# Peptides against a protein of PDB entry 5NXQ, part 3

Target 1, 114 residues: chain A of PDB entry 5NXQ
Amino acid sequence: EIQIPVSMAAEEEYLRSKVLSELLTDTLENDGEMYGNENEVLAALNGAYDKALLRLFASACSDQNVEKALSLAHELKQDRALTAAVKISERAELPSLVKKINNIREARYEQQLK

## One batch from the design tools (peptide; aimed at target 1 C61)

Design b1_p12_1 (made by RFdiffusion4)
Pose (drawn by RFdiffusion4):
Structure b1_p12_1 (pose): chain A 114 residues (1-114), chain P 12 residues (1-12)
Amino acid sequence: as target 1 above (114 residues)
Amino acid sequence: FLEEAEEIIEEY
């Protein structure tokens, strides 16, 4: 059976998690539950989404592509995933990227104050 | 770095 590189597999998993999350969120926001495990599936779905996105983020940092990495960080869902991205940026010694990601966390926190 | 970043990702 064909082996898939972890970097390439992360892109597919990110897109798949994005699609399935958007579909299942539309179902829960309009029709509610039908099968019985949608809430748990959606929670695991958002978790797999940010994990795959953090792997692509690490690759962008490895490639010193700060711009691509920032765009990936903007697509993150969980605030705790933004925290993980900051730690990856620090481990990659990209201080300029840390500041811009921390601006995203502050900006979201400002929406939390409204 | 990628192996170290993966450790951070698993902590997440």
Fold by OpenDDE base, seed 4:
Structure b1_p12_1 (fold): chain B 114 residues (1-114), chain A 12 residues (1-12)
Amino acid sequence: as target 1 above (114 residues)
Amino acid sequence: FLEEAEEIIEEY
């Protein structure tokens, strides 16, 4: 069996989940119809998407690539995923990244209040 | 570190 590097596997999972999540979202927005468990499927896809991103994020943190890590954090969809990114950043001893991710979270909260 | 990160990811 061909062994795929962990980083490549994570990227593949990310891309797959991203495409599927976007396609489902677009379909629901365009058709305006819900027939079954579309919301549950979307939630599951978003969860898988964020998990894949977080693995890439952790890899960037491991490489001490703060700029790449921050860029990945901006792509996270769920607040709970941002919370996970903060925890990972704390473990990586990257306080500047912790602050920047918390700023992302605060900005999203403010947008939701509008 | 990556193992610890994976634990966080699986629990979020």
Scores: peptide ipSAE 0.694, ipTM 0.963, DockQ to the pose 0.964
OpenDDE base, seeds 1, 2, 3, 5: peptide ipSAE 0.686, 0.687, 0.684, 0.687; ipTM 0.963, 0.963, 0.963, 0.963; seed 1 fails the geometry check

Design b1_p12_1_s1 (made by RFdiffusion4, then SolubleMPNN; from b1_p12_1 with Y12F)
Fold by OpenDDE base, seed 2:
Parts: C-alpha cells; sequence; structure tokens
Structure b1_p12_1_s1 (fold): chain B 114 residues (1-114), chain A 12 residues (1-12)
C-alpha cells in the first residue's frame, strides 16, 4: 500500500469533498429537484469537507502558520467544525488563533440573526 | 499534536 503524506491525503479529500458538495448544491439550486435523501447526502458531504479542512488546519497549526490556519478556518461550513478548530488551536497553544476563530463564530451568529 | 488533532476531528 502506497503511503501518501498526510498533507497530500488531506488536500485530496478536501478537493474531492468540495467538488462533490458544490455539484450537489448547484443541482439543488438550479434544478429544484429534491430527492428524499439529498439533504442527508449534502450533510454527509459537508461533514467530509469540513473534516478534510480540519486536517489541513491542524497541519497549518503544527507548522505555526497562523495565517494559513485562519484562512482555512474561514472555509469551514459548520459551526461544530469551527468549535473543533478552536479546540485544535488550544492544543497548539495558539491563543491569537483561538480568538480569531471565535470572532468568525460570533460573526456567523450575528449574520444568522439578520 | 497531530494525533490529538485527529482525535478532535473524528469526534466533531
Amino acid sequence: as target 1 above (114 residues)
Amino acid sequence: FLEEAEEIIEEF
């Protein structure tokens, strides 16, 4: 079995999940046809997407690349994924990143209230 | 660190 570097594997999974999520989203938005399981499929794809991003995020944290980590955090879709990113940042002892990610969460909450 | 991160990722 060929062992792919963790970063490359994470990038591949991210790209795959992103493309599939976008394709499904576009189909739902443009064709308006809802199958009974489409929401579940989309949720699963979004989950895989965020999971892949979090692996990239963790790698950036490991490299002490706060700017890259923050950029990746902005791409996370789910609030629970942002929570995971905060936890990872705490473990990485990056308090500035923790604060910035919490700001992202707060901003999203404010947007949902409008 | 990456191992701890993976545990967090698998649980979110």
Scores: peptide ipSAE 0.687, ipTM 0.965, DockQ to the pose 0.966
OpenDDE base, seeds 1, 3, 4, 5: peptide ipSAE 0.687, 0.687, 0.687, 0.687; ipTM 0.965, 0.965, 0.965, 0.965

Design b1_p12_1_s2 (made by RFdiffusion4, then SolubleMPNN; from b1_p12_1, 4 letters changed)
Fold by OpenDDE base, seed 5:
Structure b1_p12_1_s2 (fold): chain B 114 residues (1-114), chain A 12 residues (1-12)
Amino acid sequence: as target 1 above (114 residues)
Amino acid sequence: MMEEMEEIIEEF
């Protein structure tokens, strides 16, 4: 059995979840609901997407690659995923990254209030 | 470290 490195498996899962989430979003925007459960499927795909990104984020934090970690945090969709990224950054002892992720979170809240 | 991070990810 060829063991795929954990980092490569996480990148593959991220890319798969990203593509499926984008395709379903585009389908809902152009063709509407076809099966009546697309919102549930999209929520599940977005969950899998953010979970895969959080694994990549945790790996970047472990490598002390703050620039890569911050770039990945910008790609997170859900506020709960940004909260998880803050917790991961605290465990990694990266207080500069914690501040930057909280700034992303605050900026998104201000956008939702408009 | 990675184990503690995976716990946070599984709680997500």
Scores: peptide ipSAE 0.526, ipTM 0.940, DockQ to the pose 0.963
OpenDDE base, seeds 1, 2, 3, 4: peptide ipSAE 0.525, 0.525, 0.523, 0.524; ipTM 0.939, 0.939, 0.939, 0.939

Design b1_p12_1_s3 (made by RFdiffusion4, then SolubleMPNN; from b1_p12_1 with E7K Y12F)
Fold by OpenDDE base, seed 4:
Structure b1_p12_1_s3 (fold): chain B 114 residues (1-114), chain A 12 residues (1-12)
Amino acid sequence: as target 1 above (114 residues)
Amino acid sequence: FLEEAEKIIEEF
């Protein structure tokens, strides 16, 4: 059995989840709910998407690639995913990254208040 | 580290 490197597997899952999430979002925006469970499906897809991103994020942290990690954090959709990214950054002992991710979270909160 | 990160991700 060919073992796919964890990073490659995470990238594949990220891309898959991203595409599906975008397609479903577009469908809901254009056609509305058809089956009554689309919002639940979207939430699940968004969860899978963020999990996949977080795995890539963790890999970047492991490589001490702060710039890549930060770029990935910007792609996270859910606030709870940003919280997870902060936790991962703390475990990686990357305080500068922690601060930057918290800034992202704060900026999103300010946008929601508007 | 990656194992700990995975635990955080699964609890997310």
Scores: peptide ipSAE 0.693, ipTM 0.966, DockQ to the pose 0.967
OpenDDE base, seeds 1, 2, 3, 5: peptide ipSAE 0.692, 0.692, 0.692, 0.693; ipTM 0.966, 0.966, 0.966, 0.966

Design b1_p12_1_s4 (made by RFdiffusion4, then SolubleMPNN; from b1_p12_1, 6 letters changed)
Fold by OpenDDE base, seed 1:
Structure b1_p12_1_s4 (fold): chain B 114 residues (1-114), chain A 12 residues (1-12)
Amino acid sequence: as target 1 above (114 residues)
Amino acid sequence: LMEEMEKIIDEF
C-alpha cells in the first residue's frame, strides 16, 4: 500500500480547498446566490483552506525555512489562522517569524480601519 | 515539535 507523504497530502488538501474557495467566490460574484447556504459553505471552505495552509506552514517552520513560512502566512485568510501561525512559530523558536506575522496582522487591521 | 504544531492546528 503506497503511503502518500504527509507534505504531499497537505499540499493536495491546500490546493483542493483553495480551488473550491475561489470557485465559490467567483460564482457568487458573477452568478449570484446558489443554494441559500453560500455563506456557510464559504466559511467552511475558508476554514479548511487555512487549516491546510497551516500544515504547510508548520512543515516550513520545521524545516527552518523562514522565507517559505512567511510566504505561506501571507496566503492565510482569517485572523485566527494568523494567530495559529504565530503560535506555531513560537513553538518552532522562530521569533523573527513571529514578528513578521504580527506585522501582517497589523497591516490587515490598518486596512480594515480605512 | 511536529506534534505540538499539530495540536495548534487541530485547535484552529
Scores: peptide ipSAE 0.598, ipTM 0.951, DockQ to the pose 0.957
OpenDDE base, seeds 2, 3, 4, 5: peptide ipSAE 0.597, 0.596, 0.597, 0.597; ipTM 0.951, 0.951, 0.951, 0.951

Design b1_p12_2 (made by RFdiffusion4)
Pose (drawn by RFdiffusion4):
Structure b1_p12_2 (pose): chain A 114 residues (1-114), chain P 12 residues (1-12)
Amino acid sequence: as target 1 above (114 residues)
Amino acid sequence: SFDEEIAAILSS
């Protein structure tokens, strides 16, 4: 059976999780539950989404592509995932990227105050 | 682990 590179597999998993998460969120926001495990599936789905996105983020940092990495960080869902992205940026010694990601966290916290 | 995977990606 064909082996898939972890970097290429992460892009696919990110997109799949993005599609499935959007579909299941629309189902829960309009029709509610039908099968019985949608809430748990959506929670796991958002978790897999950010994890795959953090892998692509690490690859962008390994390639010193700060711009691509920031765009990937913007697509993150969980605030804790933004924290994980900051730690990856620090581990990659990209201080300019840390500041810009921390601006995203602060901006979201400002929405939390409204 | 995920942190070991990230370390491997950053060391590449």
Fold by OpenDDE base, seed 3:
Structure b1_p12_2 (fold): chain B 114 residues (1-114), chain A 12 residues (1-12)
Amino acid sequence: as target 1 above (114 residues)
Amino acid sequence: SFDEEIAAILSS
């Protein structure tokens, strides 16, 4: 059987989760139909999305590709995912990346306060 | 592995 690299699998899952999240959002906005489970579905999709991104992020960190890692971190949706990214960066011994990700978190906190 | 670590972090 064909073996797919973890990073490629993660990218596929990321794209799938992203598309599904967007489709659900568009469906709700366009159709106006509420079934009562949209929030749960979105949460699950966002979870899968961030998990996939984190795998890509971890791969970028392993490659010492800080710029790619940072770009991926900006795409993370959940705060807990950013926390995970920080921990991954710490283990990868990338303190500059840690600081930049924490800045992302702080910026989002400030936005939530408004 | 990173996958296991990520899963553990997200589940905590």
Scores: peptide ipSAE 0.168, ipTM 0.828, DockQ to the pose 0.106
OpenDDE base, seeds 1, 2, 4, 5: peptide ipSAE 0.157, 0.163, 0.156, 0.166; ipTM 0.821, 0.823, 0.821, 0.824

Design b1_p12_2_s1 (made by RFdiffusion4, then SolubleMPNN; from b1_p12_2 with D3E A7D A8E)
Fold by OpenDDE base, seed 2:
Structure b1_p12_2_s1 (fold): chain B 114 residues (1-114), chain A 12 residues (1-12)
Amino acid sequence: as target 1 above (114 residues)
Amino acid sequence: SFEEEIDEILSS
């Protein structure tokens, strides 16, 4: 049994989750269709999406590719995912990345207040 | 592994 590399699996899951999330979001925004479970589906998709991104993020951190890691962090949707990214960055001993991710979080907090 | 690490972090 051939094991798929973690990064490859993460990329696949990321792309799948991203596409599905966008499709559902577009449907809600443009068509207003409600079947009763869209929010739940979105939550699940966003969870899977962020989880996949975090795997990629962790890989980038391992590669000491701060720029790639940061770009991935910007794509995270949930605050809890950003928190996870901070933890990963801390474990990877990338304090500059920690700071930048916290800046992302703060910026999003400000947006939520508007 | 990365998978284990992510699962651990997401569960915390």
Scores: peptide ipSAE 0.187, ipTM 0.835, DockQ to the pose 0.125
OpenDDE base, seeds 1, 3, 4, 5: peptide ipSAE 0.180, 0.180, 0.168, 0.183; ipTM 0.832, 0.832, 0.829, 0.834

Design b1_p12_2_s2 (made by RFdiffusion4, then SolubleMPNN; from b1_p12_2 with D3E A7D)
Fold by OpenDDE base, seed 5:
Structure b1_p12_2_s2 (fold): chain B 114 residues (1-114), chain A 12 residues (1-12)
Amino acid sequence: as target 1 above (114 residues)
Amino acid sequence: SFEEEIDAILSS
């Protein structure tokens, strides 16, 4: 069995999940037809999407590429994923990145309150 | 590894 590099596999999964999520979202917004499981499907897609992003994020952290890591963090959808990114950043001993990701989380919280 | 950490975090 040929092992695909984690970053490459993550990129593929990210793109796939992103496309599927966008297609589903567009369908729901434009057609408005519900079948009863769209929310579960969307949640699963978002989970897979963020998981793929986190793998890319972890790779960026390993490379000490803070700017790339930060850019990826901005693309994360779920708060739990941002929390995971913080933990990864802490393990990677990147305190500046930790602070910046926490700023993202705080900003999203503030936006939800408005 | 970070990969293992990601899986552990998201599965919890």
Scores: peptide ipSAE 0.175, ipTM 0.823, DockQ to the pose 0.112
OpenDDE base, seeds 1, 2, 3, 4: peptide ipSAE 0.163, 0.171, 0.174, 0.163; ipTM 0.817, 0.821, 0.822, 0.817

Design b1_p12_2_s3 (made by RFdiffusion4, then SolubleMPNN; from b1_p12_2 with D3E A7E)
Fold by OpenDDE base, seed 5:
Structure b1_p12_2_s3 (fold): chain B 114 residues (1-114), chain A 12 residues (1-12)
Amino acid sequence: as target 1 above (114 residues)
Amino acid sequence: SFEEEIEAILSS
């Protein structure tokens, strides 16, 4: 049995979930037809999406690639995922990254208040 | 590991 590296698997899952999420979003925006479970599907897709991203993020942190890690963090959709990214950054002892991710979170909070 | 942390966080 050949096992795919975690990073490669994460990339695949990320791309798959991203495409599916975009397709569903576009369908809802353009067709406007709801069957009652789209939000649940989107939530599941977003979860899988962020989970995949976090694996890539963790790899970037392990590589001490703060710039790449930050770029990935910007792509995270859920606040809980950003929180996870902060924790990963803390464990990786990357305080500058922690601060930058917290800035992302704060910015999103501010946008919600407007 | 970071992988374990990811799973733990997202499963909570």
Scores: peptide ipSAE 0.173, ipTM 0.820, DockQ to the pose 0.110
OpenDDE base, seeds 1, 2, 3, 4: peptide ipSAE 0.161, 0.173, 0.169, 0.169; ipTM 0.813, 0.820, 0.819, 0.819

Design b1_p12_2_s4 (made by RFdiffusion4, then SolubleMPNN; from b1_p12_2, 4 letters changed)
Fold by OpenDDE base, seed 5:
Structure b1_p12_2_s4 (fold): chain B 114 residues (1-114), chain A 12 residues (1-12)
Amino acid sequence: as target 1 above (114 residues)
Amino acid sequence: SFEEEIDEILNS
């Protein structure tokens, strides 16, 4: 069996999920009509999207590339994914990144309060 | 592996 590098697999899944999410979002924004499991599909796509990003994020952390990791964290959609990113950062012993990601979470919380 | 780590974190 051919093993695909984690980063390559993650990038592929990320791009696929991103495109599909954008297409679905555009469709919903254009028509505003939901006839079935669109929300469920969107949730699944977001999950796959974030999971793919987290793989890239973990790779960036492994490379000690804090700037790349932070950029990827900003692209995460779900709070649970940010939590995962924090855990990865902690394991990678990158406290500065931990703080920066927590700042992202706090900013999003604050935005939701408005 | 990173794959295993991500799965563990997301399922925790």
Scores: peptide ipSAE 0.152, ipTM 0.820, DockQ to the pose 0.123
OpenDDE base, seeds 1, 2, 3, 4: peptide ipSAE 0.147, 0.146, 0.145, 0.143; ipTM 0.817, 0.817, 0.816, 0.814

## One batch from the design tools (peptide; aimed at target 1 R55 A58 C61 R91)

Design b1_p13_1 (made by RFdiffusion4)
Pose (drawn by RFdiffusion4):
Structure b1_p13_1 (pose): chain A 114 residues (1-114), chain P 13 residues (1-13)
Amino acid sequence: as target 1 above (114 residues)
Amino acid sequence: FDDLVDELEPLLK
């Protein structure tokens, strides 16, 4: 059976999780539950989404592509995932990227205050 | 997420 590179597999998993998360969120926001495990599935789905996105983020940092990395960080869902992205940026010694990601966390916290 | 950060650290070096 064909082996898939972890970097390429992360892109597909990101997109798949993005699609499935959007569909299941629309189902829960309008129809509610039908099968019985949708809430747990959506939670795991958003978790897989950010994890795959953080793997692509690390590849962008490894490639010194700060711009691509910031765009990937903007697509993160969990605030804890933004924290993970900051640590990856620090471990990649990209201080300019750390500041811009921390601006995203602060901006979201400002929405939390409204 | 911390475990994932540790797993990704070798890629950044």
Fold by OpenDDE base, seed 2:
Structure b1_p13_1 (fold): chain B 114 residues (1-114), chain A 13 residues (1-13)
Amino acid sequence: as target 1 above (114 residues)
Amino acid sequence: FDDLVDELEPLLK
């Protein structure tokens, strides 16, 4: 079995998950079709999407590329994924990134309260 | 996600 570099594998997974999520979203919005499992499918796709992003995020952290890591964190959809990004940042010993990601989380909390 | 974080740990430093 051929091992693919983490960054390449993550990019492929990210793109695939993103495309599928967008296609499904568009279908639901434009066609209005409901089969009873769309929310579960979307959740699964969003999960895969965020996991792919987190792999890219970890790669950016390993490169000490805080700017790229932060940009990727902004693309995360789920709060639990942001929490994971914080944990990764802590383990990468990037305290400035930890603070910036926590700011993202706080901003989203404020938006939810509105 | 915790499992993923642990999986990615070796990539960090």
Scores: peptide ipSAE 0.431, ipTM 0.924, DockQ to the pose 0.907
OpenDDE base, seeds 1, 3, 4, 5: peptide ipSAE 0.426, 0.427, 0.429, 0.429; ipTM 0.922, 0.922, 0.922, 0.923

Design b1_p13_1_s1 (made by RFdiffusion4, then SolubleMPNN; from b1_p13_1, 4 letters changed)
Fold by OpenDDE base, seed 1:
Structure b1_p13_1_s1 (fold): chain B 114 residues (1-114), chain A 13 residues (1-13)
Amino acid sequence: as target 1 above (114 residues)
Amino acid sequence: FDELVEELAPLLE
């Protein structure tokens, strides 16, 4: 049995979730077909997507690669995922990263107000 | 940090 490293597994899930989310979004925009479950499917895909990213994020934090971690945080879609990233950063004792992620969250809040 | 990710993962579902 081949053991796949956690980070590689996370990357695979991230890519899969990303592709599926994009395909579904494009289909809905172009064809206008709604079956009544699209929002639920998208939410599930976004959850899986962010979960995969958080695993990559945690790996970057473990490596003390703040720049990579920050780059990954920008790719997170859900606010709750950013909150999780903050908690991971706190555990990693990376206060500068915590602040930078909070800045991302604040920027998104400002966009919602416009 | 794998344990922490798994702890937080259900919050994302």
Scores: peptide ipSAE 0.165, ipTM 0.824, DockQ to the pose 0.152
OpenDDE base, seeds 2, 3, 4, 5: peptide ipSAE 0.162, 0.162, 0.160, 0.158; ipTM 0.823, 0.822, 0.821, 0.820

Design b1_p13_1_s2 (made by RFdiffusion4, then SolubleMPNN; from b1_p13_1 with D3E E9A K13E)
Fold by OpenDDE base, seed 2:
Structure b1_p13_1_s2 (fold): chain B 114 residues (1-114), chain A 13 residues (1-13)
Amino acid sequence: as target 1 above (114 residues)
Amino acid sequence: FDELVDELAPLLE
C-alpha cells in the first residue's frame, strides 16, 4: 500500500467531497428532482467535506499559518465543524484564531436569524 | 493534531 502524506490525502478528499457536493447541489437546484435520500447524501458529503477540511486546518495550525487556517475555516459548512476548528485552535494555542473562528460562528448565527 | 481530528470526526458524520 502506498503511503500518502496526510496533507495530500486530506487535500484529495476535500476536493473529491467538494466536487460531489457541488454536483449534487447543482442537480437539486436546477432539476428539482428528489428521490428521498438526497438530503442524507448531501449531509454525508458535507460531513466528509468538513472532515477533510479540518485535516487541512489542523495542518495549517501546526504550521502556525493562521491566515491559511482562517481561510480554511471560512470554507467549513457545518457549525459543528467550526466548533471542532475552535478546539483545534485552542490546542494549537492560537487564541487570535479562536476569536476569529468564533466571529465566523456568530456571523452565521446572525444570518440565520434574518 | 491528526489525533484530535480523528476524535472530532465522528461528530461531523
Scores: peptide ipSAE 0.188, ipTM 0.841, DockQ to the pose 0.104
OpenDDE base, seeds 1, 3, 4, 5: peptide ipSAE 0.184, 0.184, 0.184, 0.187; ipTM 0.839, 0.838, 0.838, 0.840

Design b1_p13_1_s3 (made by RFdiffusion4, then SolubleMPNN; from b1_p13_1 with D3E D6E)
Fold by OpenDDE base, seed 5:
Structure b1_p13_1_s3 (fold): chain B 114 residues (1-114), chain A 13 residues (1-13)
Amino acid sequence: as target 1 above (114 residues)
Amino acid sequence: FDELVEELEPLLK
């Protein structure tokens, strides 16, 4: 059987999820509703997208590549995914990254208040 | 996402 590295598999899933999320978003913005369950589909796609990113994020943390990890964290869409990234960073013993990701979360909270 | 965090734990060791 062919064994695919975790990072490579994650990259494939990320790219696929990213494309689908973007296409769906564009369709909803420009063409309107399709089936009446678009929000659920979008949520599922966003979940897959963030999970794929988190796998890449974990790989970057494992490599001690804080800058790459931080860049990936900025691409996360859901707050719960950022929370997961914090947990991963804690387990990877990267306190500086933890602080920076929490700053991202805080900034997003401030935007929600507007 | 908690399950994913646990799944990824081995990669961090």
Scores: peptide ipSAE 0.428, ipTM 0.921, DockQ to the pose 0.829
OpenDDE base, seeds 1, 2, 3, 4: peptide ipSAE 0.426, 0.426, 0.422, 0.423; ipTM 0.921, 0.921, 0.921, 0.920

Design b1_p13_2 (made by RFdiffusion4)
Pose (drawn by RFdiffusion4):
Structure b1_p13_2 (pose): chain A 114 residues (1-114), chain P 13 residues (1-13)
Amino acid sequence: as target 1 above (114 residues)
Amino acid sequence: SLEELLELVEELT
């Protein structure tokens, strides 16, 4: 059976999680539960979404592509995932990227104060 | 390296 590179597999998993998360969120926001495990599936789905997105983020940092990495960080869901992205940026010694990602966290926190 | 950053991703998640 064909082996898939972890970097390429992460892009597909990101997109798949994005699609399935959007569909299942629309279902729960309008119709509610039907099968019985949608809430748990959606939670795991958002988790897999951010994890795959953090792998792509690490690849962008490895390639010193700060701009691509920031765009990937913007697509993150969980605030804790933004924290993980900051740690990856620090490990990659990209201080300019740390500041811009921390601006995203602060901006979201400002929405939390409204 | 990319391998080291990916290990960090797995550790953090």
Fold by OpenDDE base, seed 1:
Structure b1_p13_2 (fold): chain B 114 residues (1-114), chain A 13 residues (1-13)
Amino acid sequence: as target 1 above (114 residues)
Amino acid sequence: SLEELLELVEELT
């Protein structure tokens, strides 16, 4: 069987998750209707989305492509995913990236306080 | 290595 490169697989998963998340979000915003499990579905979609991004992020870190890695980190939705990105950066021995991602987290914390 | 980082992704998600 043909092995699909990790980056390609991650990109496909990312795109799928992104589209579904956006569609569901738009529906909820427009209709204002909750049917009981929408929040759980959104959480699952966001989780899959961030996981796909983190795979891409890991690949960028492996390539020592700090700029690309940082760009991907900005696309992460959940704080737990940013935390994961920090840990991945630490493992990849990219301290400058660690600092930059922590700055993203701090900025989001400040936004939540407002 | 990439493999090590991907394993870490699985652990953290």
Scores: peptide ipSAE 0.697, ipTM 0.967, DockQ to the pose 0.962
OpenDDE base, seeds 2, 3, 4, 5: peptide ipSAE 0.695, 0.694, 0.695, 0.695; ipTM 0.967, 0.967, 0.967, 0.967

Design b1_p13_2_s1 (made by RFdiffusion4, then SolubleMPNN; from b1_p13_2 with E10D)
Fold by OpenDDE base, seed 2:
Order: sequence, then structure tokens, then C-alpha cells
Structure b1_p13_2_s1 (fold): chain B 114 residues (1-114), chain A 13 residues (1-13)
Amino acid sequence: as target 1 above (114 residues)
Amino acid sequence: SLEELLELVDELT
């Protein structure tokens, strides 16, 4: 069996999940409805998307590439994924990244309140 | 390690 590098596998899954999520989102925004399970499907797609991103994020953390990791964190959709990114950063012993991701989370909270 | 971080991803997702 061909072993695919972690980064390549993660990128492939990220792109696939991103495309599907965007297509479904666009459909809902334009048509307003699909099959009655739109929210569940979107949640699943977003979950897969964030998981793929978090794998890339983990790789960046492993490389001590804080800037890349931070850029990836900005692409995360769900708050739970940001929380995961914080925990990963803590495990990777990157406190500066922890602070920056927490700032992202706080900023999103403030936006939701508006 | 990368492996440990990836395992953590699996735990948290």
C-alpha cells in the first residue's frame, strides 16, 4: 500500500471537504432548501472540513511554523475546532499560538454578539 | 511529536 505523506493526505481531504461545504452552502443560500436534512449535512461537512484543517494545523505545529498554524486556525469554522487548536498548541508547547488562537475565538464571540 | 498531535486531533474531533 502506498503511504501518502500526512500533509498531502490532509490537504486532499481539506480541499474535498471545503468544496463540498461551499457547494452545499451556496445551494442553501440560493435555493433556500434541499432535502430537509440540510443542517445535519452541513454540520457533518463542516466537521470533516475542520478535522482536515486541524490535521494540517497539527503538522504546522509540529514544524514549529506558528505563522502557518495561525493562518490555518483562521480558516476553522467551528468554535469547537478552535478549542481543539488551542489544545493542540498547548501540547505542541506553543504558548504564543495559544494566545493568538484565543484572540480569534474572542473576536468571533464579539462578532456573534453584534 | 506529529503523531501525538494527530492522535489529539482524532480525540477532539
Scores: peptide ipSAE 0.704, ipTM 0.968, DockQ to the pose 0.947
OpenDDE base, seeds 1, 3, 4, 5: peptide ipSAE 0.703, 0.702, 0.703, 0.703; ipTM 0.968, 0.968, 0.968, 0.968

Design b1_p13_2_s2 (made by RFdiffusion4, then SolubleMPNN; from b1_p13_2 with E3D E7A E10D)
Fold by OpenDDE base, seed 2:
Structure b1_p13_2_s2 (fold): chain B 114 residues (1-114), chain A 13 residues (1-13)
Amino acid sequence: as target 1 above (114 residues)
Amino acid sequence: SLDELLALVDELT
């Protein structure tokens, strides 16, 4: 059995989820058609996207590559995923990254209030 | 470890 490196597998899943999410979003925005389950489908796709991205994030944390991890965190869509990234950073004992991700969360909260 | 962090991802998602 061919073992695929974790980073490569995660990247593939990320790209797949990203493409699907973008395609669906574009379709909904352009066609204006909302079916009964579109929001649920979008949520599921976003969840899959963030999960894949968090796996890459975990890998970066494992490598103690704070800069790469932070860059990945900026790509996370859901607040829940950012919360997960904080917990992962804590487990990886990267307090500087924890602080920076919390700053991202705070910035998003402020933007939502505007 | 990486495996521990990946397990945490699965737990949190």
Scores: peptide ipSAE 0.710, ipTM 0.968, DockQ to the pose 0.941
OpenDDE base, seeds 1, 3, 4, 5: peptide ipSAE 0.707, 0.699, 0.709, 0.705; ipTM 0.968, 0.968, 0.968, 0.968

Design b1_p13_2_s3 (made by RFdiffusion4, then SolubleMPNN; from b1_p13_2 with E7A E10D)
Fold by OpenDDE base, seed 4:
Structure b1_p13_2_s3 (fold): chain B 114 residues (1-114), chain A 13 residues (1-13)
Amino acid sequence: as target 1 above (114 residues)
Amino acid sequence: SLEELLALVDELT
């Protein structure tokens, strides 16, 4: 079996998951059709999307590319994924990134409250 | 290492 570099595989998975998530979201918003399992499908897609992003995030952290890592963190959808990004940043010994990601999470909490 | 961070991703997801 052909071995694909981790970064390339992760990017491909991210792009695929992103497209599928967006297509499903657009379909639900525009067509208004309910099939009974949309939320479950969306949750699964979002999970896969965030996992793929976190792999890219990990790679950026490994490269000590804080700006790229932060940009990727802004694209994470779930709070759980942001929490994971914090833990990854801590393991990567990037305290400035930890602070910035926590700021993202706090900002999202404030948006939910207004 | 990258491998360690990727393992952490798998653990947290």
Scores: peptide ipSAE 0.709, ipTM 0.969, DockQ to the pose 0.965
OpenDDE base, seeds 1, 2, 3, 5: peptide ipSAE 0.707, 0.708, 0.707, 0.708; ipTM 0.969, 0.969, 0.969, 0.969

